Peptides against a protein of PDB entry 1ZZD. Designs and how they scored, part 113

Target 1, 109 residues: chain A of PDB entry 1ZZD
Amino acid sequence: FQVVNPYLLRDLVDLGIWDEGMKQYLITQNGSIQGLPNVPQELKDLYKTVWEISQKTIINMAADRSVYIDQSHSLNLFLRAPTMGKLTSMHFYGWKKGLKTGMYYLRTQ

## One batch from the design tools (peptide; made by RFdiffusion4, then SolubleMPNN)

Design b2_p26_7_s4 (from b2_p26_7, 9 letters changed)
Fold by OpenDDE base, seed 5:
Structure b2_p26_7_s4 (fold): chain B 109 residues (1-109), chain A 26 residues (1-26)
Amino acid sequence: as target 1 above (109 residues)
Amino acid sequence: EEEEAKKILEENPEFAKAFEEALAAA
């Protein structure tokens, strides 16, 4: 079961490019948006940074479960038997850490 | 786990909104 970062989905919706085709693309690309020509580079950089910063946090939270974290530049999770509680917690804690630090890096570079 | 998730959503409305929008769009 593939779960895409809620904020990534929001941003894609806001760009008006989220549809069935985009969904299938993300599935094929394991959640990566880096190859999309219609996505601003700033967003690509943002989610690349979020992915890198949040990896340790997500891994620690999911260590006792059968969780696969993809290696794309966007944060995506693959769970064998996900629950809404687990999904919420994982996305929140992972994104919270990534957002706070990632945005700082984007502003300063 | 579910109780913690509920608390997170209640205390973080911006996240809750984004999460709900994502679920609706998926």
Scores: peptide ipSAE 0.043, ipTM 0.584, DockQ to the pose 0.350
Fold by OpenDDE base, seed 1:
Structure b2_p26_7_s4 (fold): chain B 109 residues (1-109), chain A 26 residues (1-26)
Amino acid sequence: as target 1 above (109 residues)
Amino acid sequence: EEEEAKKILEENPEFAKAFEEALAAA
């Protein structure tokens, strides 16, 4: 299950480039917009990934054994048993902390 | 966790709207 960063989505929509093709591209690129030629560099810089999260916080999140976090290029969340509550809380955390990740990729493990 | 999520959505309507839009568009 993929959840697009709502701010990224808004910006892509504002640019007029959000469509099915863009969605498929993001899926293929695991949420990364870095390779998009039609996206301004300032947005690419803005949505550079999860490195803004403190390692302490990442460790705290990873303390939940039901969650595996891959922050190599985007925030990927692997959940053993995803619930709407879990999705909401985790997305809210990103929102609250000002995460500029392109996409949250959640996969049931 | 579900109660926390509910509280988050209720107390943060801007987030709730953005979250719903993100889910719908994804």
Scores: peptide ipSAE 0.040, ipTM 0.598, DockQ to the pose 0.597
Fold by OpenDDE base, seed 4:
Structure b2_p26_7_s4 (fold): chain B 109 residues (1-109), chain A 26 residues (1-26)
Amino acid sequence: as target 1 above (109 residues)
Amino acid sequence: EEEEAKKILEENPEFAKAFEEALAAA
């Protein structure tokens, strides 16, 4: 179960580059946009840091091995058993970092 | 963690609304 950064998804839609191909790309790239040539560098830079969370939180979430977090670029969640609690906690960090625009949430099975 | 999430939602209603809408749209 892959959860794409909802803010990232919104930004991609706003850029007009969201389509089925982009969706498949994100799936294959585990949610990373760093390799996309048609994405502005400023956006890439934004998603390098916006979704950073404390290492303690990451460790705690990964401790049960049901949640895998990759925030090397953007925050990507891979959940074996997604819960509202985990999703809420993770996405709130993006909100707190200033991305308080509307979210478009993508869940892929 | 679940309690923390609950607190987040309670203390941040704007986020809660946006988050719920996003989940519903997914």
Scores: peptide ipSAE 0.035, ipTM 0.584, DockQ to the pose 0.520
Fold by OpenDDE base, seed 2:
Structure b2_p26_7_s4 (fold): chain B 109 residues (1-109), chain A 26 residues (1-26)
Amino acid sequence: as target 1 above (109 residues)
Amino acid sequence: EEEEAKKILEENPEFAKAFEEALAAA
């Protein structure tokens, strides 16, 4: 189970490049679109890593607080047992704060 | 927790639409 940043997904869909292959690519690239040749630079700039949300806050909002955050290209959250409620809250918090980075929630078990 | 999620979705329809689309595509 994984959740993709809705804005990133929208833009990739609008470009007509969203498919199963793209989804798998993003997983292997930790959510980064920086290396994609078919993505406009303006979108790459838009989805650079933005740290306007405290890591502590994100961890505290997690269901079991077992969260691994990767900061390489985008915000990637690896959750042991995410619930819909926690995912919604985290996504909304980022949305409300104007987070414009790629963000993925991945269930690790 | 689930009640908060429901409230968020109900009070923020634009977010709800984007979020649901993301979930459906994941």
Scores: peptide ipSAE 0.035, ipTM 0.591, DockQ to the pose 0.656

Design b2_p26_8_s1 (from b2_p26_8, 13 letters changed)
Fold by OpenDDE base, seed 3:
Structure b2_p26_8_s1 (fold): chain B 109 residues (1-109), chain A 26 residues (1-26)
Amino acid sequence: as target 1 above (109 residues)
Amino acid sequence: SSAYEKELLEILEKSEKELEEELKKK
């Protein structure tokens, strides 16, 4: 699953650009909107720092000896004995620590 | 898993559960 800031989601909805395509795009971009041409720059600037902090927080939390990170293409978490549930929980926790707010999660369909 | 790892997993699972409850409200 991919988590996303609920306020970002709100802003995208307010812009009228939220749809299934946007959802899938955000999943592939790990929640980043920086590559979206139809999003105002001010929103990109606003959520850039938030996104970066969140990613760093996840990385810091994953520094535990039981967790490995692969950032070659995207932020991927690996455990010695990974399960979907464990990976999801770690992602949610890390994201929440970074954002310090509520969150929403997305999944591919 | 070590006892330490188990404790971390429990914390993470609790966090996930709380998130799921929040999502139900939206």
Scores: peptide ipSAE 0.018, ipTM 0.273, DockQ to the pose 0.072
Fold by OpenDDE base, seed 4:
Structure b2_p26_8_s1 (fold): chain B 109 residues (1-109), chain A 26 residues (1-26)
Amino acid sequence: as target 1 above (109 residues)
Amino acid sequence: SSAYEKELLEILEKSEKELEEELKKK
């Protein structure tokens, strides 16, 4: 799972809460653990910055290899079989809501 | 990068700096 910060992954494993469900949750939350009730607050605080750094990295990686696609179609693709490209698009979508933009990118495989 | 991507990066950079400063104060 390349979208997840390796240090975060380690900490989640150490907590004993890492599983397929957690993985899927992180995908849907763009790597954020802020909404997880079973994660200590200290980790949430720590990974606020890590999450943002990760998002910045994802954006940078996608910046040169993004294809514009209709948002509705791209969202449907996320529910089927997530790929790195789809995950990148999901990151864009997550922030898009906050930015109030109409653009949605799908990274090519 | 598109204007959208640049805007995202700017937001992330601002928030990252703010959060880093907050964490340092704790």
Scores: peptide ipSAE 0.017, ipTM 0.341, DockQ to the pose 0.051
Fold by OpenDDE base, seed 1:
Structure b2_p26_8_s1 (fold): chain B 109 residues (1-109), chain A 26 residues (1-26)
Amino acid sequence: as target 1 above (109 residues)
Amino acid sequence: SSAYEKELLEILEKSEKELEEELKKK
């Protein structure tokens, strides 16, 4: 599954561009907003750093608990045979530990 | 997989440092 930074979600909503299409776009782009023309460059720069910090935290959590990440720029997190609840808890904990903020859960195939 | 995760972490740490430095210049 994939998660979105709650502040990013807020900003996208404030910009009026958050919808089902945007959700699918973020899934495809692994949470990146760099390719979005409707997002100010200032926010893109900000969320570059936020994205790096978040992924660092997730990887630290993954390494500690033998969680697999398919690629460096992916927001997908999975285990060999986890329950959805277990994965969610691990992912949320990692994010919260690093950023001290909540998460928005996105289901992915 | 652990070696892969360590490699990814190192890449991210380097990238984070570079991004922070760039942001400080603005």
Scores: peptide ipSAE 0.017, ipTM 0.349, DockQ to the pose 0.073
Fold by OpenDDE base, seed 2:
Structure b2_p26_8_s1 (fold): chain B 109 residues (1-109), chain A 26 residues (1-26)
Amino acid sequence: as target 1 above (109 residues)
Amino acid sequence: SSAYEKELLEILEKSEKELEEELKKK
């Protein structure tokens, strides 16, 4: 399974690009939107750091279930060059709230 | 695997803390 934060899903829906194909793509990309050509760069920059923190939740879930999720390649890419200063206080606050209240689980069909 | 996950978690926690501190400067 793949976990994504609800704000990312909202933004993708607002862009009008959310569909089953996008869902499957995100699963294969471990939730990363960096490779999507139809996503604004500003949004990519924003969710680069957000994605790193979201992966913390994924790791915690995996640890709890004693299941290792291979996301090392994606994590390494994001951790090497984290995007600092791209988030506003309001966005970060909202994102944190979203993570605490629930995550969206993507499953292959 | 468990050790690797722990390491990644620690890195992510540091990143989160740094981000929070950066946001406090705004």
Scores: peptide ipSAE 0.017, ipTM 0.365, DockQ to the pose 0.060

Design b2_p26_8_s2 (from b2_p26_8, 9 letters changed)
Fold by OpenDDE base, seed 5:
Structure b2_p26_8_s2 (fold): chain B 109 residues (1-109), chain A 26 residues (1-26)
Amino acid sequence: as target 1 above (109 residues)
Amino acid sequence: MEEKEKELEKILEEEVEELEKELKEK
């Protein structure tokens, strides 16, 4: 699943740049907005993806397949997306938990 | 903004329901 920070989504909507193209871009870039020229640098600095943080944090997050919302951090997370029809209990738990916390999950191709 | 978020949440909820069905069928 591509987990999208709800505040990032709000900011993108406020900028008027949220559309299907943006959605697909986020999926292909694993949630990273760093390469978008039409996004203010302040937002790029604010939001980081799991690949843009310390290796230590990456390992810790990779070990945790459940999503806990942390309002103190502006992180976008990427978890291995299950193939349709091959959903595991672990991935489903993470999906439901993320939804309950207000995190948005984008289905990866 | 809020309206768009609500729509997205609705879509996600529908997807969850679909996934629940698929998972139950194993």
Scores: peptide ipSAE 0.017, ipTM 0.283, DockQ to the pose 0.021
Fold by OpenDDE base, seed 1:
Structure b2_p26_8_s2 (fold): chain B 109 residues (1-109), chain A 26 residues (1-26)
Amino acid sequence: as target 1 above (109 residues)
Amino acid sequence: MEEKEKELEKILEEEVEELEKELKEK
């Protein structure tokens, strides 16, 4: 499965390019839109920055778990499997910025 | 833990589907 940022989903829907094929593509790319030719460069730049900051958030989560007490399920998954931290990175960016948006799972089956 | 994860995954996927519907209707 893959976690997707709700704002990325919004932007893809607004562009009219969201479909089952796009969903599967994002799963294989771990949420990255950098390789999509039909996405404006400004959106690629935006979500590249968001992704990079999210990676820093994961590092901070490992250093200070008390900051993320309201994300107990995500925190537990991170501790059990390091790859889950990467999958949830965009969500934790939102948390750090005070957005408090939900996580969204995309499944292949 | 695994059962709770599956339940959470189901809830979140349903939320995504509803969000997609709402966004398309705007």
Scores: peptide ipSAE 0.014, ipTM 0.318, DockQ to the pose 0.027; fails the geometry check
Fold by OpenDDE base, seed 3:
Structure b2_p26_8_s2 (fold): chain B 109 residues (1-109), chain A 26 residues (1-26)
Amino acid sequence: as target 1 above (109 residues)
Amino acid sequence: MEEKEKELEKILEEEVEELEKELKEK
């Protein structure tokens, strides 16, 4: 299972690029979007910084409050995430608060 | 909320606050 920031998933959905291929990509890339050509660079920069947060800590937190998702339910779950200012400090604030609602685990199936 | 979760949340909050600071500087 690959843990992914729920707001990243939301952003990918908002970009209209979330699909099974994207899910598999994120799994293989350990949650990184850096290699995606269809993601705005500003988002890459933002989530690169987010990725610098201790992965162990994130995983541990996510394990305590996790949501296992597949393609069929992912959109609905993403829409439940709080809205926030994108690419700003508020994005991080929202992400922090979003952790209280759980982290998402992407499954290969 | 479990004590472990509270501790982890605190750690994450601190890290996020640092990242927020960095983001403001960008």
Scores: peptide ipSAE 0.023, ipTM 0.351, DockQ to the pose 0.114; fails the geometry check
Fold by OpenDDE base, seed 4:
Structure b2_p26_8_s2 (fold): chain B 109 residues (1-109), chain A 26 residues (1-26)
Amino acid sequence: as target 1 above (109 residues)
Amino acid sequence: MEEKEKELEKILEEEVEELEKELKEK
């Protein structure tokens, strides 16, 4: 499964540095771009904060076994015992969907 | 439970792939 921050993906594509290698790197680094030499420091600074927020949310998801993404529309997602990777993917999925509209309940069944 | 997880994973993959495609075409 994919672990991609939609805003980060947008910015990396705009920079023309998005490719399969970058994709795999981000997956293995749990979304962190801090170690990438070809990313401007400004973006690293920006996404450091975004990444920290996302990681905090993921940790909270694991702790609470649920996440509430407040938006106008609604979609319920349930997993019995998602891995941290799955939670990360679901979190980023929620962000992606949130760019349009969608209130999502990510919970363990 | 396993089927549910697999279904959701598939949806996630498809959505991310679509997003990637859209952004590359931007």
Scores: peptide ipSAE 0.017, ipTM 0.291, DockQ to the pose 0.033

Design b2_p26_8_s3 (from b2_p26_8, 13 letters changed)
Fold by OpenDDE base, seed 5:
Structure b2_p26_8_s3 (fold): chain B 109 residues (1-109), chain A 26 residues (1-26)
Amino acid sequence: as target 1 above (109 residues)
Amino acid sequence: MEEEEKRLEEILDEYDKELAEELAAK
């Protein structure tokens, strides 16, 4: 399965562009939205990736609200450096506070 | 897909609420 950043998922849903095609695109791009023409540049900057981390790392960092896309294979996600950007700050804030919640598995079609 | 999208919104909203409550309790 692939873990999707819950904030990214929410933003894509809010934009009304989340669908099966988008899901497949993210899978092929390891979670990157940089190549999407219908995504505001501000969001691209927010979720800009600098390095790839494992599924386990993503789970640990965003365990409080991780959303998973079930796949036959696991894919790593590219994230911005932990010390940079709003995205990582949001993840680490909850993590440092010791928050934990369940997970949602988004099934593929 | 639309139903799935709505469900995702509900789940994320629930998570946000739970997160806020837990943070407030800390």
Scores: peptide ipSAE 0.007, ipTM 0.225, DockQ to the pose 0.023
Fold by OpenDDE base, seed 2:
Parts: sequence; C-alpha cells; structure tokens
Structure b2_p26_8_s3 (fold): chain B 109 residues (1-109), chain A 26 residues (1-26)
Amino acid sequence: as target 1 above (109 residues)
Amino acid sequence: MEEEEKRLEEILDEYDKELAEELAAK
C-alpha cells in the first residue's frame, strides 16, 4: 500500500493541481514530482530524495504497470530531441487524459 | 526500435546524473 506524502499532498492541493490524474501519475512515478510541468521548482527541490536519482527505475516501473491486454486506448509520442522533462510531462499528460490502462508508444526522431 | 531504446536510455542516464549532482550540491 503506497501512501502519498501528506505534506506533498497538501502542497499540491494548495496549488490546485491535485486530482485523480495527478494521483495516478504519482503512483506510476513512485511519488516523484520532478518532471511535472506545473509544479514550482521550489517544491521540486523540497521533495527531492535519493530515490529521485533513479528515474530509469521509475520509468521501468511505470512501463510495467502500463501493460494490459486491452490496447484500445493508446498514446503515440513522437519526439524530436526529447528531454527527460518533456518525456515525463507527456507521460503525465497521458495519464491525466485518462489513459490509465492504455499503452504508450515512444518514437524518437 | 533498439536505437530508440538506446536513445531513451541515454536521456534517462543524463537525467539521473543531473539529479545526482543537484543532490550532492545541497
């Protein structure tokens, strides 16, 4: 059972950005907010942890949870010179749009 | 597909490096 940091929850609520999509995103990102585009940098710095340095693991965990039989809903991502921040933001966008059981396909040019 | 995965790995590695440096600086 994963519990969101109560202080983080408070801050996100105060920012008015807490919703079901945000919740699901945090679950997939193991609580990381480092890649969220609508979170102030000061807040990101505040909640930075040692675990944040393993984004590769977080992405892998998210990918594992995204595997479902039903692939009717999918998000195709085509990026030119992508950055980690952009990738994370787009992932967040996908979850926020309700692709909880959807597949994510990343293509780089 | 392998090339794309490799590129993604490089992006993730760079990001992890940057985060590690930021944590070490604090």
Scores: peptide ipSAE 0.021, ipTM 0.378, DockQ to the pose 0.182
Fold by OpenDDE base, seed 3:
Structure b2_p26_8_s3 (fold): chain B 109 residues (1-109), chain A 26 residues (1-26)
Amino acid sequence: as target 1 above (109 residues)
Amino acid sequence: MEEEEKRLEEILDEYDKELAEELAAK
């Protein structure tokens, strides 16, 4: 399981704040930098993890992209504690928003 | 259709709220 986004790693190095302590912190936080006081807010906004983004927002973004992409492109959703009811609701919500295919990859933490 | 869609959005919004609360509890 990849914990640290490679682009985030680059930016942290460029900021001069990357060290072993930072590495261990990110591992503990599953890649999240939201709790770091020495990171600019703009960077925090840019590098929100998939666990920190609204799943509804992800679906909306996918629906928008589906206008321009082949149906073979898959939608990936990530849920911390999914229930069957929530998964079903997300599926139908995506369908109503114009997604022509169901969720291809479902990931749970 | 509109009522059903609204209900689905409410469910998703509730999920987002729960996620936010979990993140805040860390």
Scores: peptide ipSAE 0.021, ipTM 0.383, DockQ to the pose 0.447
Fold by OpenDDE base, seed 1:
Structure b2_p26_8_s3 (fold): chain B 109 residues (1-109), chain A 26 residues (1-26)
Amino acid sequence: as target 1 above (109 residues)
Amino acid sequence: MEEEEKRLEEILDEYDKELAEELAAK
């Protein structure tokens, strides 16, 4: 089980701020570095967790790929506080955008 | 159909807005 993005780990080590305390912090924060004051903003923007990324953007990206590429991989969406209305909206939005396959996995935090 | 599609997009936009606000508050 790996909580930390390997590229993020590299950058945190390069910054000299990686230690056991940082590791435990990231575990409790589900991999998020948004609350860390000693991390440059550019890295915070780069290393967003799946819970911190626009799911609409993910759907758009998947739809764009589905037009040209046969994907064997499933689309996964992640919502921190989902409602039935939001889930339904995402499903139909994906359909409207031309996704050939439905959502395989729906995860909540 | 168009009205329904617009409503669905608005719900997704609202979710993205709420997410952005939560991130900005951290």
Scores: peptide ipSAE 0.028, ipTM 0.465, DockQ to the pose 0.659

Design b2_p26_8_s4 (from b2_p26_8, 8 letters changed)
Fold by OpenDDE base, seed 4:
Formats: C-alpha cells, structure tokens, sequence
Structure b2_p26_8_s4 (fold): chain B 109 residues (1-109), chain A 26 residues (1-26)
C-alpha cells in the first residue's frame, strides 16, 4: 500500500522538506498534504487525494476519457459520507455526461 | 422531470462547495 505518490515525494524532496517527520505525518493523514503550511498551493492543487476530489470532477474527467475508448470502463468513486442523494446524483450526472457505462464502484473511507 | 434533475445537480454542486471550503480551511 503506497501512501505517498512518487511524484509528490520527488517534489517534496526538491523543496527540501522531506524527512522522517514528514513521512510519518503523511501516513497519519492518508497522503494528504492540504494541511501543510510549508507546501506551495500549486502542489496542494495538483496532489489532491481521491477523498479530496468531488464526484462532479471525477465524472467530468471520466466523460472526457470515454470518448476515446471502444469498451465501457467502470468508474470508481471515493466518498467519506455517502448518502442516497449522492449515489443517485452520480448515476444521473454520469448518464447526462454521456458515459458509456452505468457501472460505478463506490469506496468509502 | 426537470425539477428532479435540477435537485440532483444541486447535490453535486453542494458537495463540491463543501470540499472546497474544507480545503480552504486547512
């Protein structure tokens, strides 16, 4: 199980802020760097974890990819607090955006 | 039908706003 993205690791090393303390912090935060005051905002925007990206954004990205594939691909969504409304909304919005498949896999934190 | 669709889209928009707010406060 990899907690730290290898590209994120590289960037943190380049910033000179990577050490054992940073490693342990990221483990406890499940890889999130959003709470780190010594990390530039551009890196925070780039290295959002799956739990920090909205369903709308994920579905939009999937819709863009689906234009170039012949076979249907499943969509993985990650929600901290799933509700019936959120589950219904993701299916509806996926359909509206023209996704070839209605297959969704939900992961919860 | 249109009203129900609008409500579903609002749920997604609210989730996005909540995430943005949480990230801004960290």
Amino acid sequence: as target 1 above (109 residues)
Amino acid sequence: MEEEEEKLEEILEEEEKELEKELAEK
Scores: peptide ipSAE 0.217, ipTM 0.771, DockQ to the pose 0.811
Fold by OpenDDE base, seed 2:
Structure b2_p26_8_s4 (fold): chain B 109 residues (1-109), chain A 26 residues (1-26)
Amino acid sequence: as target 1 above (109 residues)
Amino acid sequence: MEEEEEKLEEILEEEEKELEKELAEK
């Protein structure tokens, strides 16, 4: 499944590349920024880890209700963006350190 | 795929609105 991180959107806005075209691109790319030439590699590397999260991490997030996991769909509908500060997984800890800011994850109702 | 794209569009639109609101407040 795919999760959209609002921090990604913020980064794209900060880069000045967020527009309707970018939005549509992300939609067609299932939220991936890996193919964008105008995105710094550091961001690509950072957000790449989102797609490489372990099942253990997913379970932990679900247990903490930080992330809703719907395995029946590859993309979930999220209406809320809770902070990820309470996550205990090593993966998210490392990612959070890389982000240097609070992590936001969207979750479904 | 279309359903998922629609969902992603909805998510991005909502987050965009929230971001715009935040930016407007600053």
Scores: peptide ipSAE 0.045, ipTM 0.491, DockQ to the pose 0.023
Fold by OpenDDE base, seed 5:
Structure b2_p26_8_s4 (fold): chain B 109 residues (1-109), chain A 26 residues (1-26)
Amino acid sequence: as target 1 above (109 residues)
Amino acid sequence: MEEEEEKLEEILEEEEKELEKELAEK
C-alpha cells in the first residue's frame, strides 16, 4: 500500500484499470508501472520509482532545489548495481552542479 | 583533469541510457 503514489492511484482509477489485481501487481513490483501494457507511456514517464531515475536526473533535480533548501538536507541516490565509477561520478557531478548539502546517501536494490 | 571529468560524466550518461533501455524492454 505504501508503495502506491496517491496521484498514480487516482490516474489508474480514472483509466478504469484499478482493481485488486492491479493492487497486487504494484505491491509485487514495488510500485512500478513500467511493465503494464494498458498504461499510457505518458503516465509511465510521470510515475517512475526511485530505482527508475538516473543519478544525473536526481542530481539535476537536487541542484535546482538546492538554491532554496537548507544545508541540512541530504541527497539520496538509489542504485540497483553500484560501482566505484558510479560512486565517484555522483560525487563529482554533485560538486560540479554546486550542491551545498555535502552529504549523500546511497541505497541499493 | 579535464579528461578525468569527461570520463566521470560519461559514466553518468551511460547509466542514464542503460536505465532507459531497461525500462523500454519491460
Scores: peptide ipSAE 0.213, ipTM 0.765, DockQ to the pose 0.851
Fold by OpenDDE base, seed 3:
Structure b2_p26_8_s4 (fold): chain B 109 residues (1-109), chain A 26 residues (1-26)
Amino acid sequence: as target 1 above (109 residues)
Amino acid sequence: MEEEEEKLEEILEEEEKELEKELAEK
């Protein structure tokens, strides 16, 4: 399972909804709060897990940072169900956005 | 070449739509 984000923990405490039940829920959901009805949408958008963000979004964010990232740094992508089409698209779009390092690490759920 | 690039972009866009759908269903 995944460790709870410290900032997420703080915000859940501030909402007054943090307890042992919430802790166990987050463990079973691998840190996802998307299914919680009593959490504002603003927080759900802020605290998406790596499995809940598209590879296009991750690559766009990496491209924005690329000016300050050493060429030796690799990009990590997290795909629940990888396909050849998704892998090809990942490399193509990364190239198109100027990420010419070719250093990609794929993680599967 | 342009047609091939469009197909690859469509795969990325479909992934975004599927994720949005999955989140909306929770």
Scores: peptide ipSAE 0.187, ipTM 0.738, DockQ to the pose 0.802

